# Peptides against a protein of PDB entry 1ZZD, part 63

Target 1, 109 residues: chain A of PDB entry 1ZZD
Amino acid sequence: FQVVNPYLLRDLVDLGIWDEGMKQYLITQNGSIQGLPNVPQELKDLYKTVWEISQKTIINMAADRSVYIDQSHSLNLFLRAPTMGKLTSMHFYGWKKGLKTGMYYLRTQ

## One batch from the design tools (peptide; made by RFdiffusion4, then SolubleMPNN)

Design b2_p14_5_s3 (from b2_p14_5, 4 letters changed)
Fold by OpenDDE base, seed 5:
Structure b2_p14_5_s3 (fold): chain B 109 residues (1-109), chain A 14 residues (1-14)
Amino acid sequence: as target 1 above (109 residues)
Amino acid sequence: EPYYPEDITEEDLL
């Protein structure tokens, strides 16, 4: 089930824009505030959902972590519109970056 | 010959 981030809720309340309409909006938008014109960009950057973060960045971070991890760690990737070409590209990019397993768990929107 | 994927764009990874 979907739960609103309590810190996001606090910040929206502090902005004075939290109401029932906002709650329903967030439910329909799967927690995304990126489309809200009355929210500062700093908050939008802070509260990006997993569907709004570059998975390239996630792969880079995972590659950096792998230097300090003896055992292989699981990597979860999220694609809004996956294709075989994109998946293959991501796989090879991760491999090129030195991920030990080359495996990742894919979630689709 | 090995297969090489297309260049990855930021749009592809969102």
Scores: peptide ipSAE 0.022, ipTM 0.422, DockQ to the pose 0.072
Fold by OpenDDE base, seed 1:
Structure b2_p14_5_s3 (fold): chain B 109 residues (1-109), chain A 14 residues (1-14)
Amino acid sequence: as target 1 above (109 residues)
Amino acid sequence: EPYYPEDITEEDLL
């Protein structure tokens, strides 16, 4: 079991900023490096956690896959702070995109 | 309140 993304670990080592403090920081931040001032923006963009990426993109990717999948597939969405409005919007968007299934698993932080 | 699908931005779905 590895808490930290091994590729992220590598890049942080290459930056020379990896240490026990950084490890603990990442654990407390659930893998997020967005708050680190000594990390290049390109790495922050690359290593977004599931809580930091657009779920719209996830829905789009699922819709793209659904074109080629005969069987229905499950979709996992991640929201830090879900609201009824947001959930309803996501539901409507999913339908508009023509997902074979209107069901998705919602995970909250 | 809910948005129509065409009004949904990436920020709305973070």
Scores: peptide ipSAE 0.023, ipTM 0.454, DockQ to the pose 0.122
Fold by OpenDDE base, seed 3:
Structure b2_p14_5_s3 (fold): chain B 109 residues (1-109), chain A 14 residues (1-14)
Amino acid sequence: as target 1 above (109 residues)
Amino acid sequence: EPYYPEDITEEDLL
């Protein structure tokens, strides 16, 4: 079942915009606040869902970590609409960045 | 729907 991020809940309460309507909105939006006009951009940036984060950035972060470890961390990537071209691009980009292993999990929205 | 890239070969991606 779906639960609201407790930190997001706190910040929405602090903004004074938390109510039953907001709760239902979050449920229907799978936790996304990107479409809310009354939420500061800084909070939108902070509370991105896994579907709203650049997977390239995730790969870069994984590559950075790989400098200090002998075994690559588990890497999970999330795509709303995967295509073969994008999958190939992600795979070879990860390779180029020095990841010792490719993506471990791919999930679609 | 989840995918498991470890089951996908390089040839599958070309």
Scores: peptide ipSAE 0.030, ipTM 0.359, DockQ to the pose 0.059
Fold by OpenDDE base, seed 2:
Structure b2_p14_5_s3 (fold): chain B 109 residues (1-109), chain A 14 residues (1-14)
Amino acid sequence: as target 1 above (109 residues)
Amino acid sequence: EPYYPEDITEEDLL
């Protein structure tokens, strides 16, 4: 089990901000650097965790992949705080985008 | 009463 992305570790070291405190912060934040004020925005954009990526984008990519395969493929989505409204919206959006099957796996934090 | 939005926003899918 690796807590910190090795490439993120490299970039934080290059910035000169890696230390034990930073390590403990990342453990507490499940690898997220979005809340760090001393990290450039381009690095925050690069190192988004699965919980920080738009699931709409994931659905779009899944729909694009389905064009090139005969079988339906699994769609895995990640929601930090799912609500009935969000789940319903995601299902209908997936249907609108022409997914061959519904959501296969939902992971919640 | 299921939610049927006419437009799916990023806020709905974050």
Scores: peptide ipSAE 0.025, ipTM 0.440, DockQ to the pose 0.109

Design b2_p14_5_s4 (from b2_p14_5, 4 letters changed)
Fold by OpenDDE base, seed 5:
Order: C-alpha cells, then sequence, then structure tokens
Structure b2_p14_5_s4 (fold): chain B 109 residues (1-109), chain A 14 residues (1-14)
C-alpha cells in the first residue's frame, strides 16, 4: 500500500530531501510533513492530512458535494483527541448543514 | 477526492 501522496513525493524529491529516512519518518507520522523544518510552509499548507484539516471544513465540503453525490455516501470525521464538546458541536453543525440523514463515522488516532 | 489522493486510504493514515 502507498502511504505517501504521490504529489508530495514529487515535491520532496524536487527539494532534494527524499530518502529512506524521510520515508520512514512519514510512515511514523501518518503522512504528515508539518513537523519537518526543511519544508516550506506553502507545502505544509498544501499537504495537510485528515488530522490537520479542520473538521468544520470537512463538513462544509461534504455538504457541498452532497448536491452531486449519492446519499449512500457516508461522512468520515477524524479527531485526534475527541471531547464530548467537540463531538456535540460537530453533530449539530452537520445537522445544520443538512446532513441529518447522513451517517458520519468517527475515527480517532 | 478532495480528502484523500487516489492511492491512499484511511487505513494508510491511521
Amino acid sequence: as target 1 above (109 residues)
Amino acid sequence: SPFLPEDITEEDLL
């Protein structure tokens, strides 16, 4: 299986920092480059993982897509450290955006 | 998908 975004791989190669050590680092970091000091911030902003994107943004994008997709599609939400407050807020926001009949699945790291 | 690239699944990131 592939653990590295192919476009990210290209950019890391272009930066000249791709090697076996970098590969192992990304595996342990679940594909995140946010902790790398030798990567420009522009690339960090471009290559955010599901753990690094605001779940509010994810819900907004799902609501926008629902115009074009089957309602059988589920919404997947990812929280590194879930709290009851965050879960409640997330549920109500999803409902507000019209995802009342759409099931969401919570994943934790 | 705007969430994941083609060859990466949720299991790859978890």
Scores: peptide ipSAE 0.000, ipTM 0.236, DockQ to the pose 0.036
Fold by OpenDDE base, seed 2:
Structure b2_p14_5_s4 (fold): chain B 109 residues (1-109), chain A 14 residues (1-14)
Amino acid sequence: as target 1 above (109 residues)
Amino acid sequence: SPFLPEDITEEDLL
C-alpha cells in the first residue's frame, strides 16, 4: 500500500522539507504529518489520515446519508486507542443523531 | 440513562 499520499508528497517537496529522513518519519507515523512542527497547520488539516479525522464528523456524515436511505448503511469508525468511555460516547452520539443501525464496525490501529 | 453522558465533546470522539 501507499504510505504517503501523492499530493502530500508534492506539497512537502514544494516546502523543501522532503528528504530520506522525512520519508522514514512518515513510515513510522503511518503517513501522519500532525507531529511535524515545521509544517503549516493548513496542510495538517488537509492531510489528516483516517485515524485523525474527527469521529464526530464521520457520525454526522452518516446521519446525513441516512435521511435518503431506508436503513442506515455501514458506519465504520477508526480509533487508535479506544477506551470504554470513548466507545460509549460514540454510541450514544450516533443514537442521538438518529442512526438506525448504530455502529456497524469498529476498526482499531 | 445512567450510561448517557451529560455532554459529548469533540475530545470524547477522537
Scores: peptide ipSAE 0.014, ipTM 0.400, DockQ to the pose 0.083
Fold by OpenDDE base, seed 4:
Structure b2_p14_5_s4 (fold): chain B 109 residues (1-109), chain A 14 residues (1-14)
Amino acid sequence: as target 1 above (109 residues)
Amino acid sequence: SPFLPEDITEEDLL
């Protein structure tokens, strides 16, 4: 998978702040721009990585989307520091929101 | 990629 979002790259170039230093920074930060002082906040909000988005929000979006998708579509969740408690909570929350019993795929950082 | 700016390389996508 891509460490740096190609649309983010374009926007960083448009801002005139893309260089080798920025590239290496993004690699070490797993694509996150949240710590960059020279990036507008609106851009930071737009380009949150899968590790920075609340998994609860992801589940909500998946539940809303699942109304129009087949059960064959998978739900992908990403956790920096997974625990059994968090996984259980996510499972039950997904169930409460009416997620289908399709494939569940968990990635860890 | 023909859609990438000239100052962006394929390596940047990783």
Scores: peptide ipSAE 0.000, ipTM 0.285, DockQ to the pose 0.019
Fold by OpenDDE base, seed 3:
Structure b2_p14_5_s4 (fold): chain B 109 residues (1-109), chain A 14 residues (1-14)
Amino acid sequence: as target 1 above (109 residues)
Amino acid sequence: SPFLPEDITEEDLL
């Protein structure tokens, strides 16, 4: 069951590029618009899926939030193709950034 | 939906 992001849908309509073809494209691409040539880069940046967002950015955001939270919160990371090196780097980077709890949940595509 | 533009249907969301 896949649902198109309603905000993305709105913006695509505003761009005048929403049609049945676009709908089918999004379905086949799991909601990603990164490959669309007629979409502004700012929208591509805005509507990155969890698989497309830099996990380093996610870690940075989590570290910032860690100032206000205790160790009860967990960090979820999403990796399309995780490697041991990448996982290790992410783990230690989070540690250096002062995360009270390291990576707790890892999701893979 | 009252929160969606008129040209967007709920079918489009699914």
Scores: peptide ipSAE 0.000, ipTM 0.278, DockQ to the pose 0.017

Design b2_p14_6_s1 (from b2_p14_6, 10 letters changed)
Fold by OpenDDE base, seed 1:
Structure b2_p14_6_s1 (fold): chain B 109 residues (1-109), chain A 14 residues (1-14)
Amino acid sequence: as target 1 above (109 residues)
Amino acid sequence: DLELLLEALASPLV
């Protein structure tokens, strides 16, 4: 089962827009608030699903963590509409960043 | 509103 991010929930309540309709909206949008016109852009930037975050940022964070570990860690990438070109670029970028992980797990929406 | 927050947390999305 999935639950709302408690911090997002707090902020939506503080905005006074949390109700059953909002709950159903989040369900249909898989947790995304990007399409809501009555939500400040700052909150939209803060609360992104794994599909809305730049995977380049994810790779960068993984590379930063890899500096302190001896064994390679598994990296998961999430793409809404993956293409062969996109995947190739991501793999090469990860390689350039010195990731010890040779295998990236791809998740698609 | 703590009451609203608790109510929301008690009801999972899926």
Scores: peptide ipSAE 0.024, ipTM 0.542, DockQ to the pose 0.015
Fold by OpenDDE base, seed 5:
Structure b2_p14_6_s1 (fold): chain B 109 residues (1-109), chain A 14 residues (1-14)
Amino acid sequence: as target 1 above (109 residues)
Amino acid sequence: DLELLLEALASPLV
């Protein structure tokens, strides 16, 4: 289930580029604005969908958070096209980064 | 569903 980010809509309105065409664009692009040439890159980075974020970054953030969490939190990874090799690499990378648990939940598109 | 959400969220902003 995909949810539209209300802050994204606000920023698009503030940019003055919100219109019916933009609405249809978001629908067809599953909420992604990465392909919009008239949107600053910083906003594209801010509003990346879960499928557009590097999961390596997610693992890094999880490792950083684990320092402050007594109970190991469940790590959720989102891969558009996962391969066994990539999953294995991610597992060992997470372990190398010192995650308290090697368990994670994988979501695929 | 997405279209409805977009309309609902955009309505106050537009």
Scores: peptide ipSAE 0.020, ipTM 0.532, DockQ to the pose 0.015
Fold by OpenDDE base, seed 4:
Structure b2_p14_6_s1 (fold): chain B 109 residues (1-109), chain A 14 residues (1-14)
Amino acid sequence: as target 1 above (109 residues)
Amino acid sequence: DLELLLEALASPLV
């Protein structure tokens, strides 16, 4: 199924434009942000070539941002082969890092 | 083990 680039999700949150409507938009557009007028062109270009990073790093970045934002950040995590153990690890790591929402999105390819 | 948990998070995305 369709997935959202975790960097993109981060930047959309940072722009303050992430919401359920944005989520649905991305779903209908197969993840493309090219048609969004409120997204800088620089970001549109960037996400054509950006590769994913480790889930740990994604969680860390989300936790860092949460220091300044009361509203829960959307966090999208990608797992190639999710296991109960791995899911538990991510959940508790996120909790330890102080994320208001442990896991907002779990994505697989 | 915290280290094991962190290692699990470092798995490749793709």
Scores: peptide ipSAE 0.011, ipTM 0.212, DockQ to the pose 0.315; fails the geometry check
Fold by OpenDDE base, seed 2:
Formats: structure tokens, C-alpha cells, sequence
Structure b2_p14_6_s1 (fold): chain B 109 residues (1-109), chain A 14 residues (1-14)
């Protein structure tokens, strides 16, 4: 499920760099702006795709949320190239952080 | 579809 953040498009227009070439670039890069030299790093950090966010950070945030939720919430993890070792590490890390339910959904690119 | 979404969001009529 591919979603482009509408605020990203607004910011690109505000930067004056929105054109047909930029549109095609985003399509080929699946919405990623990390490779654009004329975009401030602050915006790159803000508009990370699901494949560019540390899944460890996602697990940490989920663990923090679980403190306030009686029942386990759904946790979605996104891995570009999953390996058995990486999956095992994530599983045990989530367990160590006290998640009631392990990985609910694993999405791969 | 990413391409369709980009085109729709960039359209002034949508």
C-alpha cells in the first residue's frame, strides 16, 4: 500500500522544486526524498518512508504505548530485506521490551 | 498506485 504524504508535496512546491522530473523521481524512488541534494536534511528526517525508519525505534514506541493500553495493540514492522537473523533479533528485542504480542504484521518490500 | 496518487494530488481539480 503506497501512500504519498500530501504535506510532502506541499513542501516541495514551497521549495520551488516541484516539476515533472521531480514527480518521476518520486515515483521511481517509491516516495523517498533521501537522495535529493536540494532538500534540507530537516525535511528528509521528517518525511522518511516506512522503509527508512528504524524498526527498533518503532518497537520502542510500541513498548511505550503498551504501558497505557490494557490489551496489546497491533504492531507493524517493515523490512526491505528480512533475514532470519534480523527477524530473530527483532523478536527477542520486542520480548525484552515487554510487548504483550510479538510481531503482528510483517511487511516486506 | 503511487503514480496515480501523485497525479491526483498534483491536480488542481482534485
Amino acid sequence: as target 1 above (109 residues)
Amino acid sequence: DLELLLEALASPLV
Scores: peptide ipSAE 0.021, ipTM 0.519, DockQ to the pose 0.016

Design b2_p14_6_s2 (from b2_p14_6, 9 letters changed)
Fold by OpenDDE base, seed 1:
Structure b2_p14_6_s2 (fold): chain B 109 residues (1-109), chain A 14 residues (1-14)
Amino acid sequence: as target 1 above (109 residues)
Amino acid sequence: EEELLKQAEESPLE
């Protein structure tokens, strides 16, 4: 089942825009607030879903973590519409960044 | 591999 991020809930309440309609909207949008006109861009940037975050950024974060661990950690990537070019670029970028293990899971929306 | 590399260059990672 899907639950609303508690911090997002708090911020939406603070904005005074939280109601049952907003709850249903978030359910239908899989937690995305990017389409809401009455939400500040700062909050949209903060509460990006896994589908809205740069995959390059995710790989960078994984590479940063891998420096300080003995064993390889899982790397999960999320793409709305993967292409061969995109998949190849992710593979080679991960290699370039020196990841101990390649992509663990690829998930599509 | 060369073809895959070309595709990667045409569709760079975001």
Scores: peptide ipSAE 0.022, ipTM 0.438, DockQ to the pose 0.309
Fold by OpenDDE base, seed 5:
Structure b2_p14_6_s2 (fold): chain B 109 residues (1-109), chain A 14 residues (1-14)
Amino acid sequence: as target 1 above (109 residues)
Amino acid sequence: EEELLKQAEESPLE
């Protein structure tokens, strides 16, 4: 099931743009507000879904965590539109960043 | 692998 982020809901209410139409929009967009013209960019950045975060950023975060963790923790990658090119790029970028393992879980939207 | 690299260049990681 899908639920609206309560913090997002609060901020949308504070903006005065929350209504039934907005609710339905969020449902159809799987929680994404990136396409909304009346939402400040700061909020869009704050409420990026897992599908909207840069894969490089995710890999960088994983690399940073790897400094502190002895075990090779599972890396979860999310791709809205996966391609072989992107997968290859992720693999090589992860290698370049010195990840302890190339093993990751891929999720697709 | 070379073909994969070409594909990676065409569709770079975001």
Scores: peptide ipSAE 0.027, ipTM 0.467, DockQ to the pose 0.261
Fold by OpenDDE base, seed 3:
Structure b2_p14_6_s2 (fold): chain B 109 residues (1-109), chain A 14 residues (1-14)
Amino acid sequence: as target 1 above (109 residues)
Amino acid sequence: EEELLKQAEESPLE
């Protein structure tokens, strides 16, 4: 089952837009608020799901962490619709950023 | 590889 992020719930309540309709919307959207017109962009940026985060950002964070970890840790990437182009780009970008392991664990939605 | 590079250019990483 899925649950609403408690911080997201708080912010939606603070916006005064939390109701049963909003709850059902989040359930149908797997927690995404990107399609909501009455939510500030700042909150949309903050509450991106794993499917909505920039792959470059994820790789950058992994590269930053790699300074402190050995080569045993793997990077998880989430793509809604993976293409060969995106996969190739991720491979080369990860290499360019100095990831010790060029192996990515790909998840698809 | 050339085809993959072409696809990468057409579908850049976001």
Scores: peptide ipSAE 0.024, ipTM 0.444, DockQ to the pose 0.258
Fold by OpenDDE base, seed 4:
Structure b2_p14_6_s2 (fold): chain B 109 residues (1-109), chain A 14 residues (1-14)
Amino acid sequence: as target 1 above (109 residues)
Amino acid sequence: EEELLKQAEESPLE
């Protein structure tokens, strides 16, 4: 099932643009607000779905977190269109960034 | 190895 991010819901309500139409839009767009013209860019940047965030960015964030974690932490990646090339690149990039554990879980759209 | 890493940081991974 699909649910709206509660923080996103709050912000959309605060903007006064939340209604049934918006709800249906989000459902059809799998939670993405990137295409909404009446949403500030800062909110679009804040509420990127897991499918919209750069994989490199995700890995970078994981690497940054790993500095403060003694034991290996999980890395979850989400790919719209996974290819062997992307998977290989993810592996090497993660390794370069010093991730102790490789990909824990891969989801595809 | 470094070359492979460099290649990995380029085109394939977004």
Scores: peptide ipSAE 0.027, ipTM 0.460, DockQ to the pose 0.592

Design b2_p14_6_s3 (from b2_p14_6, 9 letters changed)
Fold by OpenDDE base, seed 1:
Structure b2_p14_6_s3 (fold): chain B 109 residues (1-109), chain A 14 residues (1-14)
Amino acid sequence: as target 1 above (109 residues)
Amino acid sequence: EEELLKAAEESPLE
């Protein structure tokens, strides 16, 4: 089931914009606050969902983690609308960044 | 492979 991030909840309460309508909005938007006009951009940048984070950033984070582990963990990629071009780009970028394995799990929205 | 390379060039990673 879907749960609101407790830190996001806190910040929305602090902004004075938390109510039942906001709760329902977050449910329908799968936790995204990117479309909210009354939320500062700083908070939007902080509370990106997995679908809103740059794939390059995700690969970079995976590459950074892989330096300190013997056996690489599987990389999880999240794309709203994957294309072969994007997948190929991610593959090449991952290779360039020195990922130990090219295996990843692709998740689509 | 060539087609995949072209597709990648047309779809840069963000």
Scores: peptide ipSAE 0.033, ipTM 0.579, DockQ to the pose 0.293
Fold by OpenDDE base, seed 3:
Structure b2_p14_6_s3 (fold): chain B 109 residues (1-109), chain A 14 residues (1-14)
Amino acid sequence: as target 1 above (109 residues)
Amino acid sequence: EEELLKAAEESPLE
């Protein structure tokens, strides 16, 4: 079940670009606005889907919060097109950042 | 392992 982010909807309305065509575009793009030429980069950076967020950033956040817990939280990673190279890089980067548990869940688009 | 390392170099973490 796909729902448009209400904050994204507000910002698109404020830009004056919200219409039925935009709604259909978001549905076909699974909520991504990265391909829209008339959207400021700041908004594109703000409204990244789980498939567009840097995996390195997610790992960094997991490492930061792990300082306060005895056991690492469950780490869910989302990759649009996973490769062995990316998976290996995530594993070793997580290790370097001191995560007790590596990748726990992998989701693919 | 060597193949995995090479793959990691070719497809770095984003």
Scores: peptide ipSAE 0.025, ipTM 0.460, DockQ to the pose 0.259
Fold by OpenDDE base, seed 4:
Structure b2_p14_6_s3 (fold): chain B 109 residues (1-109), chain A 14 residues (1-14)
Amino acid sequence: as target 1 above (109 residues)
Amino acid sequence: EEELLKAAEESPLE
């Protein structure tokens, strides 16, 4: 089951590039717009899928959020090809960034 | 620990 992000849909409609072909493209690309030549880079950066966001960036955002609450936010990481090396690196990087709690959910594509 | 943390930032974390 796949649903197009409603905000992405709106922006694609506003660009005038939404059609059945675009819909099929998004389905085949698992929601990614990174390969679309008619989409501004700003929108590509905004609408990165969970599989396209840097793991470091996700950890950084989690660390930033944790500053504002007593109990750490649950951290969810998404990996296309998880390895023990990547998992270890994420653990130590998260620790360095001051995360109180380790990764709560690991998702694999 | 510091060495491990430094190594973790370099690779292979993306």
Scores: peptide ipSAE 0.028, ipTM 0.458, DockQ to the pose 0.574
Fold by OpenDDE base, seed 2:
Structure b2_p14_6_s3 (fold): chain B 109 residues (1-109), chain A 14 residues (1-14)
Amino acid sequence: as target 1 above (109 residues)
Amino acid sequence: EEELLKAAEESPLE
């Protein structure tokens, strides 16, 4: 089952906008708050889902972690609509950033 | 590899 991020829940409650309608909205939006008009942009930036963050950012974070380990950790990428161009770009960008192992798993929405 | 690089340049990663 889907679980709401506990920190997101707290912040929505603090904003005074948490109710049953908000709960249903989050369920239908797979946890995304990007479309909510009453949420500050700072919170939207903080609570981006795996489908809403930059692929470059994900790769950069993975590359940074790989510096501290001998064997590269698993890298999971998430794309709503993958294209050959995007996949190729991700592959070579990851290689350029020094990932020892390529993309481990690709998930599509 | 060269062809793949060209394809990557045509579709930049976000």
Scores: peptide ipSAE 0.031, ipTM 0.450, DockQ to the pose 0.379

Design b2_p14_6_s4 (from b2_p14_6, 9 letters changed)
Fold by OpenDDE base, seed 5:
Order: structure tokens, then sequence, then C-alpha cells
Structure b2_p14_6_s4 (fold): chain B 109 residues (1-109), chain A 14 residues (1-14)
């Protein structure tokens, strides 16, 4: 089932832009607020969906954490429009960063 | 493999 991020909801209410239309917009956009012109960039950056986050950044963060774990991350990666080139680059980049597991699951949109 | 590497270079990870 779908769950609205309560923090996002609060911030949209505080901005005075929460209404039924906004609710429907979020549903249709799968929670993305990036297309909303009346939302501050700070909030857009804060509430990025998994599809809007650089996977390179995700891999970097995983690599940074990897030195503190014995096993490996169950690292999930997300691509809106996966290509063989992107997938290959992700795998090799993760490998070069020393990840034992570069991709546990791939999610596509 | 070489073809995949070439494609990876053309479509770098962002």
Amino acid sequence: as target 1 above (109 residues)
Amino acid sequence: MEELLREAEESPLE
C-alpha cells in the first residue's frame, strides 16, 4: 500500500500548498515534488525519491560504509531507464570502489 | 565484454 511521507506532508502544510489537488499530484507523480514550482529547492533536495538520487552517490555511500561491515551490503539500485551501458558502468564502478556486492537488487520504473 | 565496456563509456554512470 502507498504511504505518504508524514514529514513531507507537514512541510507542504506549513507552506500552505497542501490540498486535495496536491495530494492527487503526489499520487500521480509517485511522491516526486521535483516538478512543483512553488516548492523551495531545499525541500526538493530533501525529499528526492529513489529515482531522483544519483546512483553513483549511493554507491559511494555504500563504499564508505563497507569498511565497517564484515559482510556486504544488500545494496539496492534504482534506474528509471536502465540500459546495458548504465548497468555495466554501475557494476564496474561499484567493483572499483571495492564493494563486495555492487547490486543486490535492481529496481526499474 | 568489449562491447559492453564501450557502451559503458558512452553511457557513464551519473
Scores: peptide ipSAE 0.035, ipTM 0.549, DockQ to the pose 0.267
Fold by OpenDDE base, seed 2:
Structure b2_p14_6_s4 (fold): chain B 109 residues (1-109), chain A 14 residues (1-14)
Amino acid sequence: as target 1 above (109 residues)
Amino acid sequence: MEELLREAEESPLE
């Protein structure tokens, strides 16, 4: 079953744009609101799905918190269409950032 | 190793 983020739902209701059509749109877009022209950019930035966040940012965040963790992270990376070039760049970037484990899990759409 | 580095540079992480 589909689960809608309750905070996103509230904000869409507050904008007065929540209806059955919007619900169906979110279902077909896997929760993404990036394509909606009537949603403020601030909300689009706030409610990015895992597929809309830069994996470089995820690696940076992991590297930042790695200083405080004894064991290697269970780092999950998400790619819509993985290529050898993208995978290689992620591994090397993670290594350069000093991660104990450059990539633990790869998730694809 | 050199080939992998070149490929990584040609397809940088976004």
Scores: peptide ipSAE 0.020, ipTM 0.417, DockQ to the pose 0.372
Fold by OpenDDE base, seed 3:
Structure b2_p14_6_s4 (fold): chain B 109 residues (1-109), chain A 14 residues (1-14)
Amino acid sequence: as target 1 above (109 residues)
Amino acid sequence: MEELLREAEESPLE
């Protein structure tokens, strides 16, 4: 079953836009609020789903963490519409950022 | 290989 993020729920209530319709909307949108016109951009940025976050940013964060670990860590990457070009660019970008030898786990929507 | 590199250039990671 699907559960609404409790912090998102709180913020939507604070905005006065929470109702049963909003609940059903979130369920149908898999938790995404990006399409809601009455939600501030700040909240949209805060509550991005894994499919809406720049994977380049995720790679950057992983690279930043890698300096503090001796062993490579697993990294999950999410692409809504993967292409060979995107996969190739992710691979080379990770290498360029100095990620240690490891495996990227690809998830698709 | 060149085809993949070209595609990567045309569809950059964001």
Scores: peptide ipSAE 0.025, ipTM 0.443, DockQ to the pose 0.267
Fold by OpenDDE base, seed 4:
Structure b2_p14_6_s4 (fold): chain B 109 residues (1-109), chain A 14 residues (1-14)
Amino acid sequence: as target 1 above (109 residues)
Amino acid sequence: MEELLREAEESPLE
């Protein structure tokens, strides 16, 4: 089932652009608002889907947190089109950043 | 190893 992000819903209502058409748009776009011209960039940045977030950034944030965690993170990575080269790069990058577990799960679109 | 690490750092990683 699909659930609308309540915070996104609130912000779209506050912008005065929430309607049935917007709802259908979000459904068809799997929650992405990046293509909406009438949404401020700040909100687009805030409400990025997992497919729109840099996985390098995710790895960096995980590495930053890792110094405060005794056990390894259960880091989940999301790639629309994974390749062996990309996966290898991600693993080595995570390793270089000091992650004990560079990838717990890989999700693909 | 060093080359792979460099490539990894330079990778945009979607």
Scores: peptide ipSAE 0.034, ipTM 0.490, DockQ to the pose 0.799; fails the geometry check

